Peptides against a protein of PDB entry 4Z5W. Designs and how they scored, part 2

Target 1, 305 residues: chain A of PDB entry 4Z5W
Amino acid sequence: IPDVFLELNKLWYFSAQSNLFNGEMPRSLSNSRSISLLSLRNNTLSGQIYLNCSAMTNLTSLDLASNSFSGSIPSNLPNCLRLKTINFAKIKFIAQIPESFKNFQSLTSLSFSNSSIQNISSALEILQHCQNLKTLVLTLNFQKEELPSVPSLQFKNLKVLIIASCQLRGTVPQWLSNSPSLQLLDLSWNQLSGTIPPWLGSLNSLFYLDLSNNTFIGEIPHSLTSLQSLVSKENAVEEPSPDFPFFKKKNTNAGGLQYNQPSSFPPMIDLSYNSLNGSIWPEFGDLRQLHVLNLKNNNLSGNIP

## One batch from the design tools (peptide; made by RFdiffusion4, then SolubleMPNN)

Design b1_p8_1_s4 (from b1_p8_1, 5 letters changed)
Fold by OpenDDE base, seed 5:
Structure b1_p8_1_s4 (fold): chain B 305 residues (1-305), chain A 8 residues (1-8)
Amino acid sequence: as target 1 above (305 residues)
Amino acid sequence: LPSFITTE
């Protein structure tokens, strides 16, 4: 990428996605005063990620996903006082979340999907201080760690939580009950155990629940038949979605189905590939907005209602 | 197998 961004003093949006750009980010780009939206997704860019937050005063969105960047997560990003959305998916940091992210009050959407992030306990302890955090994607990190269940963890404004394919141990964490605005939960492809907690049915905004491919036991909580978002047409306030797309994948090497917004996911309960027993509750018939009920590959018995 | 969500 040429070092010409000093001359482009009116450049507000720069998207160079899905090209063949290599080398480092040019210094003039890292110092751009005008850029609000920066996407360099799906290139071959390398080197250390550096942004001069004192210069980049208009930066609101940063997508650097699927590049060959190296080194640490930039600890100075919280100094970018307008930065709301960050996509660092598929950047191999081999790092922990910086302690400086405790101060990241502008942050609304964060993805580290498949970024070799370590220490989920530290990551959640840090990110709980981000009071405006609504979307958190941590898929394909924290391999074989334990999902912390510390009741003091609090994500008050969390709407989208995706921590899939981490081989995480533990149980469904009680601290999620402190997230009453949760709309989408994906904890699939872990080693989570115990029972599915009944309090999940109290998450009135939860329209998408994926607990598939875990080690859950016991009965399906009857409270899931009373999920308000699946009973009634609530006016889903279309809140501003993250500036990055989501992909529903069967594996890391397959192309996924693209979803531009969390609201584009069909209303779903996926409990497939567990060790759940008991019956299918007839009251699943009350979930008039449910598009997908996936209970396959369990130990369920009785009649199908 | 079920699917999971990513951003890549």
Scores: peptide ipSAE 0.701, ipTM 0.969, DockQ to the pose 0.868
Fold by OpenDDE base, seed 2:
Structure b1_p8_1_s4 (fold): chain B 305 residues (1-305), chain A 8 residues (1-8)
Amino acid sequence: as target 1 above (305 residues)
Amino acid sequence: LPSFITTE
């Protein structure tokens, strides 16, 4: 990418995604005062990520995903006072979340999907201080770590939580009950154990639940048949979506189905590939907004209602 | 096998 962004003093949006750009980010780009949205995703850019937050005062969205960047996560990003959305998916950091992210009050949407992030306990302890955080994607990190169940963890404004395919141990964490605005939960492809907690059915905005491919036991909580968002057609206020797409994948190497917004996901309960027992509750018939009920590959018995 | 969500 040429180092000409100093001359582009009116450039508000720069999208160069899905090209073959290599080398480092131009220094003039890292110092742009005009850029609000920067997307360089799906290139071969390399070197360290550096952004001059004191210069980049208009930066609101940053997508650097699927590049060959190296080094640490930029600890100065919280100084970008308008930065709301960050996509750092598929950047091989081999790092922990910086402690400075405790101060990241502008942050609304964060993805580190498949970024070799380590220490989930530290990551969640840091990110809980991001009071405006609504979307958190941590898929394909923290391999074989334990999902912390510390009751003091609080994500008050969390709407989308995706921590899939981490081989995480532990249980469904009680601290998620402190996220009453949760709409989408994906904890699939882990080694989570215990029972599915009944308090999940109290999450009135929860329209998408994926607990598939874990080691859950016991009965399906009857409270899941009363999920309010699936009983009644709520006027889903179109919330500001993250400036990055989501992909539903069967494996890391396959192309996924693209979803531009969390609201584009079909209303779903996926409890498949567990060790759940007991009956299918007839009251699943009350979930008039439910598009997908996936209970396959369990130990369920009785009649199909 | 079930699917999972990513941003990549």
Scores: peptide ipSAE 0.698, ipTM 0.969, DockQ to the pose 0.864
Fold by OpenDDE base, seed 3:
Structure b1_p8_1_s4 (fold): chain B 305 residues (1-305), chain A 8 residues (1-8)
Amino acid sequence: as target 1 above (305 residues)
Amino acid sequence: LPSFITTE
């Protein structure tokens, strides 16, 4: 990419995604005063990610996903006072989240999907201080770590939490009960164990629950039959979505179905590929907004209601 | 196998 962005003093949106751009991010782009939305997703850009946050006063959205960047996560990003959305998916950092992210009050949506992020305990302890954080995607990180259950963790404004395919150990963490606005939870493809906690049914905005491909045991909590967002239509408040798309994948090598917004996911309960026992509750018939109920590959018995 | 969500 040429170093010509100093002359482009009115450039508000720059999207050069899905090209063959290589080399470093131009310094003139990293110093752009005008740019609000920057997407360089799916290129071969390299070097360190550097943004001059004191210059980039209009930056609101950053998508650098699927590039060959190296080095540390830029610790100065919290100084970008308008930066709301960050997609750093598929950047091989091999790093922890910087402690400076405790101060990231502008942050609303963050993805580190498949970014070789380490130390989930530190990551969640840091990110809980992001008071405006609504969307958090941490899929394909933290390999074989333990999902922390520390009751002090609090994500008050969290709407979307995706921590899939991490081989995480532990249980469904009690601190998620402190996220009453949670709409989408994906904890699929982990090694989570124990019972599915009944308090999940108290998350009145939860329309998408994926606990599939774990090691859950016991009965399906009856409280899941009373998920209010799946009983009635009225609670589907479309809040502003992240500027980055989501992809539903069956494996890391396949192209996924693209979903531009979390609201475009069909209302779903997926508990498939566990060791759940007992009956299917007849009261699943009360979930009039449910599009997908997936209970396959469990130890369920009795009649299908 | 079931699917999972990414941003990539």
Scores: peptide ipSAE 0.701, ipTM 0.969, DockQ to the pose 0.861
Fold by OpenDDE base, seed 4:
Order: sequence, then C-alpha cells, then structure tokens
Structure b1_p8_1_s4 (fold): chain B 305 residues (1-305), chain A 8 residues (1-8)
Amino acid sequence: as target 1 above (305 residues)
Amino acid sequence: LPSFITTE
C-alpha cells in the first residue's frame, strides 16, 4: 500500500479488503486525520499494528482481520476516542487483552475471532469495563480454558456474545443474566457442562441461542418456550450492527455463510449435540418467530408435539 | 456437526 494518505486529506472510507496487499501499513495511513472507516481485511499485510490515535481522531471502524500482522495487541487503541468497531480476527497475537482496554469507552463491537487470545478470565474482567460494548466475538481462542462464572462480571449493554469453538469448560455463566439486552448467544463447540439454566428464558431480546456441541445434561428449560423475542415481533430494535461481517462455519477450513448483521441470523434455538433428556415441550409451539429448532443428537424422549 | 459463528 503506497504511503500517500497524507495527500488524501478528504479520505473518509478506505476499504481494500480481499486483495493481495503485502508489507506494512504505510505511516501516512496510521496517521490519517480524515479516515473514519479503515478495512484492510483479508490481505497479507505484516508488521506490528500501530495507529497514532492522536492523529486518527476520526477513526470509528477498524478491520484488519485475516492478515499476517505480528506483535502485541495495540494497547493505545483506547486513545482513539471515536473508535467503535474493531475486527482483529485471524491475527496471531498470542496475547492477553491489554489492561488499557478497561478505558475503551468508545468500543461498541470487538472481534478477536481466531486471534490466539489467552486468559478468558482476564479478557472478560477487562472488557466488562467497556460500558458501550454491544458485540463481543471471541470464537477460536482460549483453548481448553474455563469460562468464568464470577457473578460480579457485568456486560450491561451486551447484545451479541459469541465465544464458540474454544473447548471451554464450565457452565453457562450466571453473569449473562446481567445482560438483559442480549440478542444473540453462541457458546457452541465448547465443553460446557451442567444444565441449561432457566434464567436464559428471561432474556426477552434473545432470538438466537446456540449451545450446540457441548456436554449439557438434564431437561430443556421450559422457560425457553417463553422467550419473548421468539413469541412476538415487537422488539426487533435494529441497533447499529458492527461494520464487520459474521460467518457461520461448520469447520475452520470451510467458507462460511456470510451474515452482514446479527439481525440477518434466523431466529434459532440450537441445543444439538448435547446429552439433554426429557421431552420436547409442546409450548415450543408458542415460539411463532422461531425459524430453527435444532435438538438433534440428544437423549430426548416421548412424543414430538 | 453444527455450525458456529466467526468474523473471519
């Protein structure tokens, strides 16, 4: 990428995703005063990620995902006072979330999907201080760690939580009940155990629940038949989606189906590939907005209602 | 096998 961004003093959007760019980010780009949206996703860019937050005063969205960047997570990003959306997916950091992210008040959407992030406890303890955080994607990190169940964890404004394919141990954490605006939860492809907690049915905005491919036992909580977002259409609050796409994948090597917004996911309950027992509640018939009910590969019995 | 969500 040429070092010409100083001359481009009116450049507001720079999208160069899905090309063959190599080398480092040019210094003029890291100092751009005009750029609001920067996407360099899916290239072969290298070097350390550095952004001059004192210069980049208009930066609102950053997508550097699927590049060959190295080094640490930029600890100065909280100084980018307008930076809302960050996609650092598939960047091999081999790091913990920086402590400085406690101060990241502008942050609304964060992805570290497949970024070799370590210490989920520290990550969640840090990120809970991001009061405006609505979307958090941590898929393919924290291999075989324990999902913390500390009741003091609070994500007040969290709407999308995706922590899939981490082989996480533990239970569905009670601290998620402190996120009453939660719309999408994906905890699939972990080693989560215990029962599915009844309080999940109290998350009135939850339209997408994926607990598939875990080790859950017991009955399906009857309270899931009362998920208000799946009973009625009334509360589809189209909040601003993150500027990065989501991909629904069956494995790490396959191309996923692209979803540009969380609202583009079909309303779903996926409890497949667990050890759940008991019956299918007839009251699943009340979930008039439900598109996908996946109960495959469990120990369920009785009649299908 | 079920699918999971990523941003990559």
Scores: peptide ipSAE 0.696, ipTM 0.967, DockQ to the pose 0.868

Design b1_p8_2_s1 (from b1_p8_2, 5 letters changed)
Fold by OpenDDE base, seed 5:
Structure b1_p8_2_s1 (fold): chain B 305 residues (1-305), chain A 8 residues (1-8)
Amino acid sequence: as target 1 above (305 residues)
Amino acid sequence: SFYLTTIE
């Protein structure tokens, strides 16, 4: 990428995603006063990520995903006072989340999907201080760590939580009951155990639940038949989606179905590939908004209602 | 099943 962004003093949006750009990010780009949205996703860019937050006063969205960047997560990003959305997916950091992210009050959406992030306990302890955090994607990190169940963790404004394919141990964490605005939960492809907690059915905004490919036991909580978002058409408040798409994938190398907004996901309960027993509750018939009920590959018995 | 990511 040429070092010409000083001349482009009115450039508000720069999207150069899905090209063949190599080398480092130009110094003039890292100092751009005009750029609000920057996407360099799916290139071969390298070096360390550096942004001059004192110069980049208009930066609101940053997508650097699927690049060959190296080094640490930039600890100065919280100084970018307007920065709301960050996609750092598929950047191999091999790092912990910086302690400075405790002060990241502008942050609304964060993805580190497949970024070799380590220490889930530290990550959640830091990110709980981000009061405006609504979307958190941590898929393909924390391999074989334990999902912390510390009741003091508080994500009060969290709407989308995705921590899939981490081989995480532990149980469904009770601190999620402190997230009453949660709309989408994906904890699939882990080693989570115990029972599915009944309090999940109290999350009135939860329309997408994926607990598939875990080691859950016991009965399906009857309270899941009372998920208010699946009983009635609540007016889904069209909240601003993150400036990055989601992908529904079976593996890391296959093309996924793209979803531009969390609201575009079909309303779903996926409990497949567990060790759940008992019957299918007839009251699943009350979930008039449910599009997908996936209970396959469990130990369920009785009649199908 | 599928899982969710932000990677193409």
Scores: peptide ipSAE 0.627, ipTM 0.965, DockQ to the pose 0.910
Fold by OpenDDE base, seed 1:
Structure b1_p8_2_s1 (fold): chain B 305 residues (1-305), chain A 8 residues (1-8)
Amino acid sequence: as target 1 above (305 residues)
Amino acid sequence: SFYLTTIE
């Protein structure tokens, strides 16, 4: 990418995603005062990620996903006082989340999916201080770590939590009960154990639940039949979605479905590939907004209602 | 499911 962004003093939106750009980010781009949205996703950019947050005072969205960047996660990003959305998916950092992210009050949406992030305990302890954090995607990180169940963890404004395919151990963490605005929870493809907690049915905004491919035991909580968002046609106010799409792959080799916003996900309960027992509750019939109920590959018995 | 915010 040429170092010409000093001349582009009115450039507000720069999208150069899905090209063949290589080398480092030009210094003039890292110092742009005008840019609000920067997307360089799916290129071959390299070097250290550096942004001059004192210069980049208009930066609101940053998508650098699927690049060959190296080194540390930029600890100065919280100094970008308007930065709301960060997509660092598929950047191989091999790092922990910086402690400076405790101060990241502008942050609303963060993805580190498949970014070799380490220490989930530290990551969640840091990110709970981001009071405006609504979307958190941590898929394909923290391999074989334990999902912390520390009750003091609090994500008050969290709407989308995706921590899939981490081989995480532990149980469904009680601290998620402190996230009453949670709309989408995916903890699939882990090694989570214990029972599915009844308090999940108290998450009145939860319309998408994926706990599939874990080691959950016991009965399906009857409280899941009373998920208010799946009973009533309350028009989930289309809240501002993150400036990055979600790609759902059913299998590693299947073409991913692109969802531009969380509201585009079909209302779903997926509890498949566990060790759940007991019956399918007839009261699942009350979930009139439910599009997908997946209970396959469990130890369920009785009648199908 | 696998959820990514980028195309693999």
Scores: peptide ipSAE 0.352, ipTM 0.908, DockQ to the pose 0.573; fails the geometry check
Fold by OpenDDE base, seed 4:
Structure b1_p8_2_s1 (fold): chain B 305 residues (1-305), chain A 8 residues (1-8)
Amino acid sequence: as target 1 above (305 residues)
Amino acid sequence: SFYLTTIE
């Protein structure tokens, strides 16, 4: 990418995703005063990620995903006072979340999907201080770690939590009950155990639940039949979606189905590939907004209602 | 089943 962004003093949106750009980010780009949205996703860019947050005062969205960047997660990003959305997916950091992210009050959407992030406990302890954090994607990190269940963790404004395919141990964390605005939960492809907690049915905005490919036991909690978002058409407040798309994938190498907004996901309960027992509750018939009920590959018995 | 990510 040429070092010409100083001349482009009116450039507000720069998207160069899905090209063959190599080398480092040009210094003029890292110092752009005009750029609000920057996407360089799916290139071969390299070097250290550095942004001059004192210069980049208009930066609101940063997508650097699927590049060959190296080194540390930029600890100065919280100084980018307007930066809301960060996609750092598929950047091999081999790092923990920086402690400075406790101060990241502008942050609304964060993805580190497949970024070799380590220490989920520290990551969640840090990110809980991001009061405006609505979307958190941590898929394909924290391999074989334990998902912390510390009740003191609070994600007050969390709407979307995706921590899939981490081989995480532990249980469905009780601290999620402190996130009453949660709309989408994906904890699939882990090693989570125990029972599915009844308090999940109290998350009135939860329309997408994926707990598939875990080791959950016991009955399906009856409270899931009373998920308000699946009973009634609430006017889902069109909250501003993250500036990065989501992909529904079978594996890391397959093409995913793209979803541009969390609202584009079909209302779903996926509990497949667990060790759940008991019956299917007839009251699943009350979930008039449910598009997908996936209970396959469990130990369920009785009649299908 | 599927899982969600932000990677194509």
Scores: peptide ipSAE 0.625, ipTM 0.965, DockQ to the pose 0.912
Fold by OpenDDE base, seed 3:
Structure b1_p8_2_s1 (fold): chain B 305 residues (1-305), chain A 8 residues (1-8)
Amino acid sequence: as target 1 above (305 residues)
Amino acid sequence: SFYLTTIE
């Protein structure tokens, strides 16, 4: 990318996604006073990520995903006082979340999907201080770590939590009960164990639950038949979506489905590929907004209601 | 499911 952004003093949006750009990010771009939305996703950009937050006073959205950037996560990003959304998916950092992110009060949406992030305990302990954090995607990190169950963890404004495909150990953490605005939870493709906790049915905004491909045991909690967002239509609060899309890949050979917003996900309960027992509750028939109920590959018995 | 915020 040429170093010409000093002359582009009115440039508000720069999107150069899915090209063949290589080399470093231009220094004039890292110092742009005008840019609000920057997306360089799916290129071959390299070097250290550096942004001059004192110059980039209009920066609100940053998408650098699917690039060949190296080195540390830029610890100065909390100094970008208007920065709300960050997509760093598929950047191989091999790092922990910087402690400076405890001060990241502008942050609303963060993705580190497949970014070689380590230490989930430290990551969650830091990110709980981000009071405006609504969307958190940490899929394909934390190789076989334990999902912390510390009851003091609190994500008050969390709406979307995706921590899939980490091979995480532990149980469904009690601290998620402190997130009453949670709409989408995906903890699929882990090694989570124990029972599915009944308090999940008290999350009145939860319309999408994926606990598939774990080691959960016991009965399906009857409280899941009382999920208010799946009983009635009224609670689909159209909140501002993150400036990055979600890609759901079912199989290696299938094109990923793109979802531009969390509300584009079909209302779903997926408990498939566990060790759940007992019956299917007939009260699942009360979930009139449910599009997908997936209970396959469990130890369920009795009649299908 | 695998949720990504980028094209693989």
Scores: peptide ipSAE 0.134, ipTM 0.828, DockQ to the pose 0.563; fails the geometry check

Design b1_p8_2_s2 (from b1_p8_2, 4 letters changed)
Fold by OpenDDE base, seed 3:
Structure b1_p8_2_s2 (fold): chain B 305 residues (1-305), chain A 8 residues (1-8)
Amino acid sequence: as target 1 above (305 residues)
Amino acid sequence: SHFLTTVE
């Protein structure tokens, strides 16, 4: 990419995604005073990620996903006082989340999906201080770590939590009960164990639940038949979605189906590929807004209601 | 099943 962004003093949106750009990010781009949205997703850009946050006073959205960047996660990003959305998916950092992210009050949406992030305990302990954090995507990190269950963890404004395909151990963490605004939970493709906790049915805004491909045991909690978002037509207040799309993937090598907003997902309960037993509750018939109920490959018995 | 990411 040429170093010509100094002359582009009115540039508000720059999208150069899905090209063959190589080399480093231009220094003039890293110092742009005008740019609000920057997307360089799916290129071959290299070097360290450096942004001059004192110059980039209008930066609100950053998508650098699927690039060949190296080095540390930029610890100065919290100094970008308007930066709300970050997609750093598929950048091989081999790092922990910087401690400076405790101060990242502008942050609303963060993805590190498949970014070789380590230490999930430290990551969640840091990110809980981001009071405006609504969307957190940590898929394909933390390989074989334990999902922390520390009750003091608190994500008060969390709407979307995706921590899939990490081979995480542990149980569904009780600290998620402190997120009453949670709409979407994906913990699929882990090694989570124990029972599915009844308090999940108290998350009145939860319309998408994926716990598939784990080692859950016991009965399906009856409280899932009372998920308020699936019983009643709540007017899904279209909260501002992150500026990055989601992809529903079968595996790492397959193409994904793109979803531009979390609200575009069909209302779903997926408990498939576990060791759940007991019956299917007849009261699943009360979930009038449910589009997908996936209970396949469990130890369920009795009659189908 | 499937899982969610933010990249293709």
Scores: peptide ipSAE 0.629, ipTM 0.965, DockQ to the pose 0.918
Fold by OpenDDE base, seed 2:
Structure b1_p8_2_s2 (fold): chain B 305 residues (1-305), chain A 8 residues (1-8)
Amino acid sequence: as target 1 above (305 residues)
Amino acid sequence: SHFLTTVE
């Protein structure tokens, strides 16, 4: 990418995604006063990520995902006072979340999916201080760590939580009950154990639940048959989605189905590939908005209602 | 099942 962004003093949106750009990010780009949205996703850019947050006063969205960047996560990103959305997926940091992210009050959407992030406990302890955080994606990190269940963790404004395919141990964390605005939960492809907690059915906005490919035992909590978002057609307030798409993937190497917004996901309960027992509750018939009920590959018995 | 990511 040429170092010409100083001349582009009116450049508001720069999208150069899905190209063959290599080398470092130009210094003039890292100092752009005009850029609000920057997407360099799916290139071969390298070097350390550096952004001059004192210069980049209009930066609201940053997508650097699927690049060959190296080094530490930029600890100065919280100084980008308008920065709301960050996609750092598929950047091999081999790092922890910086402590400075406790101060990241502008942050609304964060993805580190498949970025070799370590220490989930520290990551969640830091990110809980981001009061405006609505979307958190941590898929394909934290290999074989334990998902912290510390009740003091609080994500008050969390709407989308995705921590899939981490081989995480532990249980469904009680601190998620403090996230009453949660709409989408994906904890699939882990080693989570115990029972599915009944308080999940109290999350009135929860329309997408994926707990598949875990080691959950016991009965399906009857409270899941009363999920309000699946009983009644609430007017899904078109909330400002992240400036990055989601991809529904079967595995790391498969192409994903793209979803531009969380609201584009079909309403779903996926509890497949667990060790759940007991019956299918007839009251699943009350979930008039449910599009996908996946209970396959469990130890369920009795009649299909 | 499938899991969610923000990259292909």
Scores: peptide ipSAE 0.640, ipTM 0.967, DockQ to the pose 0.922
Fold by OpenDDE base, seed 4:
Structure b1_p8_2_s2 (fold): chain B 305 residues (1-305), chain A 8 residues (1-8)
Amino acid sequence: as target 1 above (305 residues)
Amino acid sequence: SHFLTTVE
């Protein structure tokens, strides 16, 4: 990428995604005063990620996903006072989330999907201080770590939580009950155990639940039949979505189905590939907004209602 | 089943 961004003093949006750009980010780009949205996703860019946050005062969205960047997560990003959305998916950091992210008050949407992030406990302890954090994607990180269930963890404004394919141990964390605005939960492809907690049905905005490919036992909580977002449409708050798309994937190597907005996901309960027992509650018939109910590969019995 | 991510 040429070092010409000083001349482009009116450039507000720069998208160069899905090209063959190599080398480092040009210094003029890292110092751009005009750029609000920067996407360099799916290139072969290298070097350290450095942004001059004192210069980049208009930066609101950053997508650097699927590049060959090296080094640490840039600890100065919280100084980018307007930076809301970060996609650092598929960047091999081999790092923990910086402590400085406790101060990241502008942050609304963060993805580190498949970024070799370590220490989920530290990550969640840090990110809970991001009061405006609504979307958190940590898929394909954390090697066999335990998902912390510390009741003091609080994500007050969390709407989308995706921590899939991490081989995480533990239970459905009780601290999620402190996230009453949660709309989408994906904890699929882990080693989570125990029962599915009844309080999960109290998350009135939860329309997408994926707990598939875990080791959950016991009955399906009857409270899931009373998920208000799946009973009625009344509270479809069009919330500001992340500037990055989501992909629904079968595996790491397959192409994904793209979803531009969390609201574009079909309302779903996926509890497949667990060890759940008991019956299918007839009251699943009350979930008039439900598009997908996936209960396959469990120990369920009785009649299908 | 599937899982969600933010990259292809």
Scores: peptide ipSAE 0.619, ipTM 0.964, DockQ to the pose 0.916
Fold by OpenDDE base, seed 5:
Structure b1_p8_2_s2 (fold): chain B 305 residues (1-305), chain A 8 residues (1-8)
Amino acid sequence: as target 1 above (305 residues)
Amino acid sequence: SHFLTTVE
């Protein structure tokens, strides 16, 4: 990428995604006063990520996903006072979340999907201080770690939580009961155990639940038949979605189905590939907004209602 | 099942 962004003093949106750009980010780009939205996703950019937050005063969205960047996560990003959305998916950091992210009050949407992030306990302890955090995607990190269930963890404004395919141990964390605005939960493809907690049915905004491919036991909580978002057409407040798309994937090497917004996901309960027992509750018939009920590959018995 | 991510 040429070092010409000083001359481009009116450039508000720069998207150069899905090209063949290599080398480092040009210094003039890292110092752009005009850029609000920056996407360099799906290139071969390298070096350390550096942004001059004192210069980049208009930066609101940053997508650097699927690049060959190296080094640490930039600890100065919280100094970008307008930065709301960060997509750092598929950047191999081999790092922990910086302690400075405790101060990241502008942050609304964060993805580190498949970024070799380590220490989930530290990551959640840091990110709980981001009071405006609504979307958190941590898929394909924390391999074989334990998902912390510390009741003091608090994500009050969290709407989308995705921590899939981490081989995480532990149980469904009780601290999620402190997230009453949660709309989408994906904890699939882990090693989570125990029972599915009944308090999940109290998450009135939860329309998408994926607990598939875990080691859950016991009965399906009857409280899931009373998920309010699946019983009634609540006016889902179309909050501004993150400036990055979601992909529904079978595996890391498969193409994903793209979803531009979380609201574009069909209402779903996926409990497939567990060790759940008991019957299918007939009261699943009350979930009039449910599009997908996936209970396959369990130990369920009785009649199908 | 399928898992969710933010990259192709």
Scores: peptide ipSAE 0.638, ipTM 0.966, DockQ to the pose 0.906

